# Designs tried in a protein design run: peptides against a protein of PDB entry 3ZOQ. Part 6

Target 1, 223 residues: chain A of PDB entry 3ZOQ
Amino acid sequence: QLLQDSWWNQLKEEFEKPYYQELREMLKREYAEQTIYPDSRDIFNALHYTSYDDVKVVILGQDPYHGPGQAQGLSFSVKPGVKQPPSLKNIFLELQQDIGCSIPNHGSLVSWAKQGVLLLNTVLTVRRGQANSHKGKGWERLTDRIIDVLSERERPVIFILWGRHAQMKKERIDTSKHFIIESTHPSPFSARNGFFGSRPFSRANAYLEKMGEAPIDWCIKDL

## One batch from the design tools (peptide; aimed at target 1 Y65 H66 P85)

Design b1_p9_8_s2 (made by RFdiffusion4, then SolubleMPNN; from b1_p9_8, 3 letters changed)
Fold by OpenDDE base, seed 4:
Structure b1_p9_8_s2 (fold): chain B 223 residues (1-223), chain A 9 residues (1-9)
Amino acid sequence: as target 1 above (223 residues)
Amino acid sequence: APPEVADTE
């Protein structure tokens, strides 16, 4: 069994479908012949850290960081000891301005994941140095299903959609049950056009409180 | 529009 029970129950049918089998075979070849990120055992870390039932917030990314040692299977997150990428730095800047958190000395968002923040990329693998190299190979169909089953969940979810790519998934989300937080992407190319000042962290916690749920402790401790 | 994700080493 690839995933924990809660996600397996939601996704098991996908793994039996031809598209996923083809994706799996492609990945076997890619990992054997190319340098692929993240490590194959880390591909589903987002689902490992955050069960289906425990999801409170979803933050969508595009595909993993494509540099050595960066990707850890969580959107926007980098392993400890890795220099914070520009988008992540901007995320922490907004976090500081939004709710007063100190900027951590590392870029791991695992603490968010453990609290119910699903840090999901729409594409879960990438070839070294080649952004979007695994686009259109089947991941999007699986991750669309992940969004779908969360949308179908009775217990509300907060979807944070930074940028156009993530916002394209809005049509899959039942806004009668779930909450959407939208802004421009934290990338330096777009952050000043709306991401800064969007206060997604306080807004997410406000929604959680309305739902009667514990807020996320967004502040990240130094290592 | 410029690419949204361009994070590198």
Scores: peptide ipSAE 0.047, ipTM 0.754, DockQ to the pose 0.162
OpenDDE base, seeds 1, 2, 3, 5: peptide ipSAE 0.044, 0.050, 0.046, 0.046; ipTM 0.755, 0.754, 0.753, 0.741; seed 2 fails the geometry check

## One batch from the design tools (peptide; aimed at target 1 A131 S187)

Design b1_p10_1 (made by RFdiffusion4)
Pose (drawn by RFdiffusion4):
Structure b1_p10_1 (pose): chain A 223 residues (1-223), chain P 10 residues (1-10)
Amino acid sequence: as target 1 above (223 residues)
Amino acid sequence: SDPNTADVAL
């Protein structure tokens, strides 16, 4: 068993399939022979921090950060102590305009994960310095299933889909139950074309309040 | 090294 019960009960059949076993064998070799991010112990951190039952909001990313000391097994977040990349800086600028939070002295979003924000990348590993190097190796098949089981959940889930790749996943989400907040990506190329001013954080909290759920405290505290 | 996917995404 690789995940806590709430998730294992939804996903155990996927981990038994040939494609997962092939992916696992490729990763055993690659972690031993080269530099793979995030650290192997951290691959499933988004699910460890945020159980299936506790998921309030899902923020979809693509692949992990490919530089040393960055990826934590969470979309968009970085380990404390490293510089914040441009897209993450833009996420904090929008958070400041929307909610009013100060800009933090680190980029870790673990506080969000502990409050029910699933920071799910669609690809869970990457070779150092080589973006999208683990594309098509089997992670998409698993993360599509993660999206499927969340879409099947009775209690509604709020999906935040930034950019074109994340928005492609709308087809897998049952919008008769679930909420979608979508905009352009926070990358500097697209942040001023819709992401800025979109107010995703207060909009997510409004959906939660309508359902009688506690809102997320989005502000990140300095370390 | 390649740029971060998140920083060049559209």

Design b1_p10_1_s1 (made by RFdiffusion4, then SolubleMPNN; from b1_p10_1, 6 letters changed)
Fold by OpenDDE base, seed 3:
Structure b1_p10_1_s1 (fold): chain B 223 residues (1-223), chain A 10 residues (1-10)
Amino acid sequence: as target 1 above (223 residues)
Amino acid sequence: MDPEVEDIAE
């Protein structure tokens, strides 16, 4: 099966639907004819690293980085050795100001994912050099379902929604059970309008502690 | 550009 059991139980019906089969066929053509990111084996890394039951926090992104060697199937994250993109740099600046973490010498957020931070893009693939090139091709239906099944989960989830694109998903989240942390996007175009100083990391941990759960160790060690 | 949209480099 495509996913680990916990996610498969939640999403298996989606993979049987026509929209996903059409998406799959489209992706086969794209990967054959174009340079597509991330590597096809890494598309579902967010779900591989963080099981359905282990999700504590969700951070939504738009689509993968479209430069060579960058995307690793996790929102905002880049493979070790890759220059940190502007938004990620700002994320680390806020992390430092929020809870005192040092700026890591790499951009991999895998350590967050392993602790229960689902780093989910709404669109999971992209053509090289063409942001949003796979928008509207079917990924959004699947990722909406991911949000839905998390919203339906009894154990609370914290959703961190940076920017309007992510915040459009708020209507799918049952706020009677789940917590939402909102701010402007970490992009250089918007970070100074609310992202900086929003302290999403300490706020997330405060909710986790209130729920009786272990907080996230947001600090990332150098490699 | 819409400030709520991610940088084109992202």
Scores: peptide ipSAE 0.049, ipTM 0.742, DockQ to the pose 0.220
OpenDDE base, seeds 1, 2, 4, 5: peptide ipSAE 0.038, 0.041, 0.044, 0.040; ipTM 0.715, 0.731, 0.755, 0.726

Design b1_p10_1_s2 (made by RFdiffusion4, then SolubleMPNN; from b1_p10_1, 5 letters changed)
Fold by OpenDDE base, seed 3:
Structure b1_p10_1_s2 (fold): chain B 223 residues (1-223), chain A 10 residues (1-10)
Amino acid sequence: as target 1 above (223 residues)
Amino acid sequence: DDPEPADIAV
């Protein structure tokens, strides 16, 4: 069984579909012939750390970091010991200004994932040094289904949609049940146009409180 | 004589 039970119950039919079988065969070839990130065992880390029922917040990314040792199977997250990428640095700057957290000495967002923050990329693999190299190969259909089954869930979810790519998924979200927090992307090229000052962390916690749920501890401890 | 291709966790 590829996923833990709660996600498997929601997604098992997808893995039997032709598009996913084609994706799987492509990935087998890619991992055999090229350097692909993340490690194949880490592809579904977002779903491993955060069960379907435990999702409180979703943060959408595009595709994994394509440098050595970076990708962790979680959107925006990097393994400990890896230099924080520019977008992640800006995320932590906003975190500090929003709710007063210190900038951590690492870039791992696993602590968020363990609290119910689904750190989902729309594309879950990438070739070394080739951003978006696995775009349009089938991942988007699976990750769209992930968004769909969360949208269909009765228990509300908060979707944080940074930038235009993530915001294109808004049409899949039932806003009669779920909450959306939108801003420009944390990238240095867009952060000053709306990401900074958007206060997504405090806003997410405000919604959680309104729903009677425990807030996320967004502050990340040093390692 | 080459080993069969390994499967991946996907």
Scores: peptide ipSAE 0.042, ipTM 0.682, DockQ to the pose 0.026
OpenDDE base, seeds 1, 2, 4, 5: peptide ipSAE 0.056, 0.038, 0.035, 0.043; ipTM 0.734, 0.717, 0.706, 0.702; seeds 1, 5 fail the geometry check

Design b1_p10_1_s3 (made by RFdiffusion4, then SolubleMPNN; from b1_p10_1, 5 letters changed)
Fold by OpenDDE base, seed 3:
Structure b1_p10_1_s3 (fold): chain B 223 residues (1-223), chain A 10 residues (1-10)
Amino acid sequence: as target 1 above (223 residues)
Amino acid sequence: MDPEVEDVAV
C-alpha cells in the first residue's frame, strides 16, 4: 500500500478515484519528460512522518520549492545543506522571537513532522523553476480530503493558516472541535503585515496544553 | 498564483 495504515484507512478510496488515476498518469509523464520536485519517493513524506492519529498541528503550504535539491515533501522544509528560503528564514525569526529558539544551521523541519506537525502542501509536486506548474491537476482534491478527514476526527487538531491561500481552507474545518491560528504569510512580501509577532508556536502549544497533550518542541537542533 | 508567494518558492 502507498501509505501507512492510519492514513491508508482514511484515504484509500481517493486513490481509486478517476481524478487521482488521471493525476498519477500525468505525473508519470511529467517525471519522465521534465525535472519534477520533490523526488517521487518523497511526495507523501508529510504523511509518512506524521500518522493520521498522531497529527497535532497542521501547517499548510502551497506547493513545493522548485529549485534543485530543495523540496523534501514537507511544506516550508528544505533538505539539510540547502540555503534557507526567504519564507523559512522568516519562520525561524518568528520562532526565535516567539519562544526563544536559536536559528538552526539548516532548514529541515523533519523534527516537527516526527512530533505530529503535518507539513502539508496543497499541491505536492512542481516543475523545476515553475512555481504552481501542477496547480489544478488533482492534488488539491486529495489534500482537501486530508483536511476533511482531519476535521472529522474527534481528537482536536490545530491548523496554522499563513496567508490567503491557506485561509481559504478554513471553511473545511469544524471550528467547534478544532483550533485555527491565522496570520499573513511568512513571505517577505507579507510577513511585516501580521506574520511577525503572530506567535503561532507558543499559541499552538498553549492549545495542546489545554487539551492535556504534550507540547511541540519547536526548537530545531543544528546538524 | 498567490501574490503572497509569487516568485518565492514558499
Scores: peptide ipSAE 0.055, ipTM 0.748, DockQ to the pose 0.205
OpenDDE base, seeds 1, 2, 4, 5: peptide ipSAE 0.044, 0.039, 0.038, 0.046; ipTM 0.740, 0.721, 0.730, 0.746

Design b1_p10_1_s4 (made by RFdiffusion4, then SolubleMPNN; from b1_p10_1, 6 letters changed)
Fold by OpenDDE base, seed 3:
Structure b1_p10_1_s4 (fold): chain B 223 residues (1-223), chain A 10 residues (1-10)
Amino acid sequence: as target 1 above (223 residues)
Amino acid sequence: MDPEPEDIAV
């Protein structure tokens, strides 16, 4: 099976639907004819690192980084040894200001994923050098279903929604059960308009503690 | 409306 059991039980029906089969055939052509990111084995890394039952926090991104060696199947995250992109730098600046973490010497957010932070892009692939090149090809329908099955879960989830694209998903979230943290996007074009000072990390942990759950250790160790 | 770039992944 494509996913581990907890996600497979929630999503298996999606993979049988025509839209996903069409997406899959498109991706086969794209990976054969173009340079596509991330590596095809890394597309579902967000679901591999964080099981359905273990999700505590969701951070929504748009689509993967489109430069060589950057994307690793986790929103905002880059592989070790890769220069931190501008939005990720701003995420770490807010992390430092919010809860006092040092800025790590790498951009991998895998430590968050392993603690129950689902780092989900709404579109899971991109063509090299062409942002949003796989928009509207079927990924959004699958990732909407991921949001839906989390919203249907009785155990509460915290959704961190940076920017308008992520915030458009708010209508799919049952706010009677789940918590939402909203701000402008960490991009240099929007971060000063509300992302900085939004303190999403301490706020997320405050909700987790209120629910009787262990907080996230957001601080990232150097490699 | 909050300003958001077209390429927000950067």
Scores: peptide ipSAE 0.036, ipTM 0.716, DockQ to the pose 0.165
OpenDDE base, seeds 1, 2, 4, 5: peptide ipSAE 0.033, 0.033, 0.034, 0.026; ipTM 0.697, 0.698, 0.683, 0.686

Design b1_p10_2 (made by RFdiffusion4)
Pose (drawn by RFdiffusion4):
Structure b1_p10_2 (pose): chain A 223 residues (1-223), chain P 10 residues (1-10)
Amino acid sequence: as target 1 above (223 residues)
Amino acid sequence: SSSMTSDELE
């Protein structure tokens, strides 16, 4: 068993399939022979921090950060102590305009995960310095199933879909129950074309309050 | 670019 019960009860059948076994064998070799991010112990951190039952909001990313000391097994977040990349800086600028939070002295979003924000990348590993290097190796198959089981959940889930790749997942989400907040990506190329001013954080909290759920405290505290 | 993900490079 690789995950806590709430998730295992939804996903155990996927981990038994040939594609996963092939992916696991490829990763055992690659972690031994080269530099793979995030650290192997951290691959499933988004699901460890945010159980299936506790998921309030899902923020979809693509692949992990490919530099030393960055990836934590969470979309968009970085380990404390490293520089914040441009897209993450833009996420904090939008958070400041929307909610009013000060800019933090680190980029870790673990606080969000602990409050029910699933920071799910669609690809969970990457070779150092080589973006998208683990594309098509089996992670998409698994993360599509993660999206499926969340879409099947009775209690509604709020999906935040930034950019074209994340928005492609709308087809897998049952919008008769679930909420979608979508905009352009926070990358500097696209942030001033819709992401800025979109107010995703207060909008997510409004959906939660309508459902009688506690809102997320989005502000990140300095370390 | 070395600190950005694949989709952040678009």

Design b1_p10_2_s1 (made by RFdiffusion4, then SolubleMPNN; from b1_p10_2, 6 letters changed)
Fold by OpenDDE base, seed 3:
Structure b1_p10_2_s1 (fold): chain B 223 residues (1-223), chain A 10 residues (1-10)
Amino acid sequence: as target 1 above (223 residues)
Amino acid sequence: SSLLTGEDLR
């Protein structure tokens, strides 16, 4: 099955619902009248890189980076050539301490996505310079459904939930089938309170190995 | 299909 077909089969009913139609109409206005990130073609990059069946790990973010050229349609990821945001720097620091990866010279997490790491924000668009500007407009209902259909999947998924916002989604996850890795957020404000030393990457791979699946190559090569 | 491409927003 084509990547698009796998998610379409899971989400097609949502796209027909009034809330999503209203969201799309809102987005049409926003993209016409404001500078919105990411590019409209990149909104669903997380789903484009990782099919429903290929999801091994989910990493939840809140909303896209709101600076020029940053947002890539993947949680925490930035386009090549963009300075790594503080949270992403801390992610790479933990990656280095956890499994020995070098710090990459870019911030693109596409290599994770291609291996089955769904890099999903709960809100998928933002106005330039206005964090959370598209909160409560309908994205959360769609992304909740994405979590739900993954939770309903028989093949286990690993959910990495950094911080309180992501952890609020725990109630939607069937922990009898799926695994959850929780810590404080990688933000400089919270990283030292539990994110550092949480070793989410090695822990995720340990679960994958127990399930008889190939581990993620978390190390990112320089460009 | 088209909803995942974002073309309608351009």
Scores: peptide ipSAE 0.338, ipTM 0.898, DockQ to the pose 0.033
OpenDDE base, seeds 1, 2, 4, 5: peptide ipSAE 0.056, 0.252, 0.252, 0.263; ipTM 0.768, 0.868, 0.854, 0.870

Design b1_p10_2_s2 (made by RFdiffusion4, then SolubleMPNN; from b1_p10_2, 8 letters changed)
Fold by OpenDDE base, seed 4:
Parts: structure tokens; C-alpha cells; sequence
Structure b1_p10_2_s2 (fold): chain B 223 residues (1-223), chain A 10 residues (1-10)
């Protein structure tokens, strides 16, 4: 099966639907004819690292980084050895100011994913050098379903929604049960308009503590 | 704009 059991039980019906079969056929052509990111084996890394039941926090991104060696199937994250993109640098600046973490010498957020931070992009693939090239091809329908099944989960989730693109998903989230942390996007073009000083990391941990759950260790060690 | 920039993706 494509996913681990906890996610498969929630999403298996989607993979049988025509829209996903069409998406799959499109992706087969794209990966065969062009350079597509991430590696096809890494497309669902967010779901591989963080089971459905283990999700504590969701951080929504748009689509993968489209440069060589960057994308690893996790929103905002880059593989070790890759220069930190500007938005990720700003995320680490806010992390430092919020809870005192040092800025790591790499950009991998895998340690967050392993602790229950679902690093989900709304679109899970991209052509090299062509941002949003796979927008509107079917990924959004699947990732909407991911949000829906998390919203329907009895155990509460914290959704961190940076920028308007992510915030458009708020209507799919049962706010009577789940917590929302909203700010402007960490992009250099928007970070000073509300992302900096938003303290999403301490706020997320405060909600986790209120729910009787272990907080996230947001601090990332050097490699 | 409040989305990822080209420089974030390149």
C-alpha cells in the first residue's frame, strides 16, 4: 500500500477516485519526461514521518522547492547541505526569538516531523524551476481530504496557518475542537507584517500542554 | 505578497 496503515485507513478511498488516477497518470508522464521534485519516493514523506494518530501540529506550505536537491517532501524543509531559503531563515529567526533556539547549520525539519509536526504542502510535486507548475492537477483535493480527516479526528490538532494560502483552509477546520495559529507568511515580503513576533512555537506548545500532551522540542541540533 | 517567493524556491 502507498501509505502507512493509519493514513491509509483515512485516505484509501481517495486513491481509488478518478481525480487521483488522473493525477497519478499525469505524474507518471511528468517524472518520465521532466525533472520533478521531490523524488517520487519522497512525495508522501510528511505522511511517512508523521502518522495520522501521531499528528500534533500541522504546518501548511504551498508546493515543494523547485531547485536541485532542495525538496524532501516536507513543507519549508530542505535537505541537509542545502542553503536555507529566505522563508526558512525567517522561521528560524522567529524560533530563536520565540523560544531561544539557536539557528541550525542546516534546514532539515525532520526532527519536527518525527515529533508529530505534519509538514504538509497543499501541492506535493513541482517541475524544476517552475513554481506552482502542478497547481490544480489534483493534489489540492487530496490534501483537502487530509485536512478534513484531521479535522474530524477526536484528538485535537494545532494548525499553523502562515499566509492567506494556508488560511484559506481554515474553513475546513473544526475550531470548536482544534486550535488555529495564524500570521502572515515567513516570506521576506510578508514576515515583518506579522510573522515576526507571532510566536507560533511557544503558542503551539502552550496548547499541547493544555491538552495534556508533550510539547514539541522545536530546537534543531546542528549536524 | 504573503506566499513563498521565487528566491525561496530557487
Amino acid sequence: as target 1 above (223 residues)
Amino acid sequence: ADLLTGEDLL
Scores: peptide ipSAE 0.034, ipTM 0.695, DockQ to the pose 0.164
OpenDDE base, seeds 1, 2, 3, 5: peptide ipSAE 0.027, 0.028, 0.027, 0.032; ipTM 0.710, 0.698, 0.678, 0.682

Design b1_p10_2_s3 (made by RFdiffusion4, then SolubleMPNN; from b1_p10_2, 6 letters changed)
Fold by OpenDDE base, seed 5:
Structure b1_p10_2_s3 (fold): chain B 223 residues (1-223), chain A 10 residues (1-10)
Amino acid sequence: as target 1 above (223 residues)
Amino acid sequence: SSLLTGEDLL
């Protein structure tokens, strides 16, 4: 439940700031009065699965899926047994075309997270059925700090920025140290405009290999 | 300070 020491050391000051206390109080009310996703225990799953030091790749999302049982605290990821959302299906289609992975029978990206892929949403909670309902409530300040401390890290990070929302974070990334992979969003509305054929997975691994790091096994096994 | 947990929200 507590953050790993590596993240705590980077973020502890944020949790003491007024904005986060206000966010926390808001979230207490929201979780008490509304159906909020993900489960409160899963809010920080991205940080739980991927330590600060272990981050190799960052994939930015906007906010959690707002349907029942979907969100698991990881961008684009859904719990096993949940139908793959359209964007996630397109991610797997690109994965297949890029590096030949089979499309998994589930939508959990936990295996990526465990390998150092930080699956970070900029907003970490949402009301049921209300996309962006927790936008502008304080999460963005925390997640901006997460990006900042990764940008400040000496060991390079690969940022995969799908769509304009994620790409707005480029200004926070020291491109003298870190790598950015950009394309249109995997959403059906934008995927054919540049996401498909962008080959983010092979490109990310190519950077990792150049750095002498182990590549990500992007292929997801069936459950 | 404690992190936001399910217990902290209840």
Scores: peptide ipSAE 0.035, ipTM 0.730, DockQ to the pose 0.030
OpenDDE base, seeds 1, 2, 3, 4: peptide ipSAE 0.029, 0.032, 0.031, 0.035; ipTM 0.698, 0.716, 0.712, 0.724; seed 4 fails the geometry check

Design b1_p10_2_s4 (made by RFdiffusion4, then SolubleMPNN; from b1_p10_2, 7 letters changed)
Fold by OpenDDE base, seed 3:
Structure b1_p10_2_s4 (fold): chain B 223 residues (1-223), chain A 10 residues (1-10)
Amino acid sequence: as target 1 above (223 residues)
Amino acid sequence: ASDLTGEDLR
C-alpha cells in the first residue's frame, strides 16, 4: 500500500486511473535516466507525515527544490544541513515578526508536518537544475484531487495560499467550511508587496483556536 | 515582479 490508510481511502481511485499510470511510467524513465528530486522514497512525504484526518493547515508550493540534497518531499522545506533558500528565509523572517519565533539553524519543516500542516507541492518531482521540468505531466491532477477531498471534508481546514500559483486553487476550496489565508509569495521578488506583515501563522492559530483545536507550534527548534 | 517560487530562484 502506497499511502497510510486515511489518505489511501481518499486517493486510491486516482492511482488506478490512466493519467497516474502514465505519470508513473514517465517517472520510472526519469529516475532511471536523469537525476530527479526528491528521492523516490520521499515523493509522498507530505502525506506520510500528515494523515488526511490530521490535516489542520495546508501550505501549497509549486514544485520541489532542484538542487542536490535540498528537497525532502515537503513544500518549502529543506533537509537539515542545507542552506535555507531565499523564500524559506523570508518565511522565517515573517514567522519571527509574527509570533516571535527564533530563526532556526536549519530549514526542515518536518515539525510542522507532524502537527498537521500539510506541506504540499502541486508538482511533486523535478529534474536537477530544471525548475518546473515535470509540470503538466499528471501531478497537478493528483494534487488537485488532494485539495478536493480536503475541501469536501467536514472538519475545517486552513489553506495558506502564497502567490498567484497557489491562489489559483482557491476555486476548489469550499469557503463555507474552510478558511483561506492569502498574500503575495515569500520570494524576494514579491515578499515586500504583501507577504511581510501578513502574519499567516498567528492568523492560522486564531482560526484553530476559534474551532476549539490546538494551535500549531510554529517555532522550530535548532538541531 | 511576478510571484516566483523559491524553487524558481534556486
Scores: peptide ipSAE 0.031, ipTM 0.708, DockQ to the pose 0.177
OpenDDE base, seeds 1, 2, 4, 5: peptide ipSAE 0.030, 0.031, 0.026, 0.029; ipTM 0.696, 0.684, 0.675, 0.712

Design b1_p10_3 (made by RFdiffusion4)
Pose (drawn by RFdiffusion4):
Structure b1_p10_3 (pose): chain A 223 residues (1-223), chain P 10 residues (1-10)
Amino acid sequence: as target 1 above (223 residues)
Amino acid sequence: DSEEGGQVEH
């Protein structure tokens, strides 16, 4: 068993399939022979921090950060102590305009994960310095199933879909139950074309309040 | 590649 019960009860059949076994064997070799991010112990951190039952909001990313000391097994977040990349800086600028939070002295979003924000990348590993190097190796098949089981959940889930790739997943989400907040990506190329001013954080909290759920405290505290 | 790798969109 690789995940806590709430998730294992939804996903155990996927981990038994040939594609996962092939992916696992490729990763055993690559972690031994080269530099793979995130650290192997951290691959499933989004699901460890945020159980299936506790998921309130899902923020979809693509692949992990490919530099040393960055990836934590969470979409968009970085380990404390490293420089925040441009897209993450833009997420904090939008958070400041929307909610009013000060800009933090680190980029870790673990606080969000602990409050029910699933920071799910669609690809869970990457070779150092080589973006999208683990594309098509089997992770998409698993993360599509993660999206499927969240879409099947009775209690509604709020999906935040930034950019074109994340928005492609709308087809897998049952919008008769679930909420979608979508905009352009926070990358500097696209942030001023819709992401800025979109107010995703207060909008997510409004959906939660309508359902009688506690809102997310989005502000990140300095370390 | 950029610092953000595959987390960049246009």

Design b1_p10_3_s1 (made by RFdiffusion4, then SolubleMPNN; from b1_p10_3, 4 letters changed)
Fold by OpenDDE base, seed 2:
Structure b1_p10_3_s1 (fold): chain B 223 residues (1-223), chain A 10 residues (1-10)
Amino acid sequence: as target 1 above (223 residues)
Amino acid sequence: DPEEGANVEY
């Protein structure tokens, strides 16, 4: 099966729907005719690293990095050895100011994912050098369903929503059960308008501790 | 030079 059991139980019906079959056929053509990121085996890495039941925090991105070797199937994350993109650099700056973590010498957020941080993009593929090239092709419907099934979960989730695109998903989140942390996007174009000083990492951990859950170790070890 | 793609917000 395409996904691990915990996610498959939540999402299996989506993969049978016409919209996803159309998306699948589109992706077959795209991967055959274009350079598409991430690697097809990495498309669902966010769901592979973080099971449905183990999700503690969700961080929403838009679509994958579109440069060679960058996209890792995790929002904002880049493979080791890849230069940290500007938004990720700002994320680490805020992390340092918020809870004192050192800035890592790489940009992989896999350690967050393994602790229950779902690093989800709303669109899961992109053409090389063409941002938003796979927008409106069906991914958004699947990722909306991912948000929905998490919202419906009894065990609370913390949603970190950076920027307007992510914040459009607020209406899908049951705030009677779940927590939302909002700020401007970490992009250099918006970070100084509210992202810096928003302290999303300590705030997320404060909620986790209040719920009796283990906090996230947000600090990332050098490679 | 690779950019951030659509994760750049204005």
Scores: peptide ipSAE 0.098, ipTM 0.797, DockQ to the pose 0.794
OpenDDE base, seeds 1, 3, 4, 5: peptide ipSAE 0.072, 0.093, 0.078, 0.087; ipTM 0.775, 0.800, 0.778, 0.790; seed 1 fails the geometry check

Design b1_p10_3_s2 (made by RFdiffusion4, then SolubleMPNN; from b1_p10_3, 4 letters changed)
Fold by OpenDDE base, seed 2:
Order: structure tokens, then C-alpha cells, then sequence
Structure b1_p10_3_s2 (fold): chain B 223 residues (1-223), chain A 10 residues (1-10)
């Protein structure tokens, strides 16, 4: 099976639907004819690192980084040895100001994922150098379903929604059970309009503690 | 020059 059991039980019916079969055929052509990111084995890394039941926090991105060696199947995250992109640098600046973490010497957010932070992009693949090249091809329907099954879960989730694109998913979230943290996007073009000072990390941990759950260790160790 | 792609929001 494509996914670990906890996610497979929630999503297995999606993979048999026509839209996903069409997406799959498109991806086969794309990976054969173009340079596509991330590596095909890494497409579902967010779901591999964070089980359905272990999700504590969701951070939504749009689509993967489109440069060589960057994308690793986790929103905002880059592989070790890769220069931190501007938005990620701003995320770490806010992390430092919010809870005092040092700026790590790499951009991998795998340590967050392993603690229950689902680092989900709404579109899970991209052509090299072509942002949004796989927009509207079927990923959004699958990732909407991921949001839906988390919203339907009895155990509460915290959704961190940076920017307008992520915030469009708010209507799918049952706010009677789940918590939403909203701000402008960490991009240099928007971070000064509300992202900086939004303190999403301490706010998320405050909710986790209120729910009797262990907080996230957001601080990232150097490699 | 590799950038953030669609994760850049204005």
C-alpha cells in the first residue's frame, strides 16, 4: 500500500477515484519527460513522518520548492546542505523571537514532522523552475480530503494557516473541535504585515498544553 | 536561481 496504515485507512478510497488515476497518469508522464520535484519516493513524506493519529499541528504550504535538491516532501522544509529559502529564514526568525530558539545551520524540518507537525503542501509536486506547474491537476482534491479527515477527527488539531492561500482552507475546519492560528505569510513580501510577532509556536504549544498533550520542541538542532 | 516557487505570497 502507498501509505502507512493510519493514513491508508482514511485515504484509500481517494486513490481509486478517477481524479487521482488521472493525476497518477499525468505524474508518470511528467517524471518521465521533465525534472519534477520532489523525488517520486518523497512525494508523501509528510504523511510518512506524521501518522494520522499522531498529527498535533498542521502547517500548510502551497507547492514544493522548484530548485535542485531543495524539496523533501515537507512544506517549507529543505534538505540539509541547501540554502534556507527566504520564507524559511523568516520562519526561523519568528521562532527565535517567539520562543528563543537558535537559528539552525540547515533547513530541515523533519524534527517537527516526527513530533506530530504535518508539513503539508496543497500541491505535492512541481516542475523544475516552474512554480504552480502542477496546480489544478488533482493534488488539491486529495489534500482537501486530508484536511477533511483531520477536521473530522475527534482528537483536536491545531492548524497554522500562513497567508491567504492556506486560509482559504479554514472553511473545511470544524472550529468547534480544532484550533486555528492565522497570520500573513512568512514571505519577505508579507512577513512584516503580521507574520513577525504572530508567535505561532508558543501559541500552538499553549493549546497543546491546554489539551493535556506534550508540546512541540520547535527548536532545531544543528547538523 | 532556485527560489521558493509558489510558496512566495505577496
Amino acid sequence: as target 1 above (223 residues)
Amino acid sequence: DPEEGANVEF
Scores: peptide ipSAE 0.061, ipTM 0.781, DockQ to the pose 0.811
OpenDDE base, seeds 1, 3, 4, 5: peptide ipSAE 0.048, 0.061, 0.054, 0.050; ipTM 0.773, 0.776, 0.782, 0.773

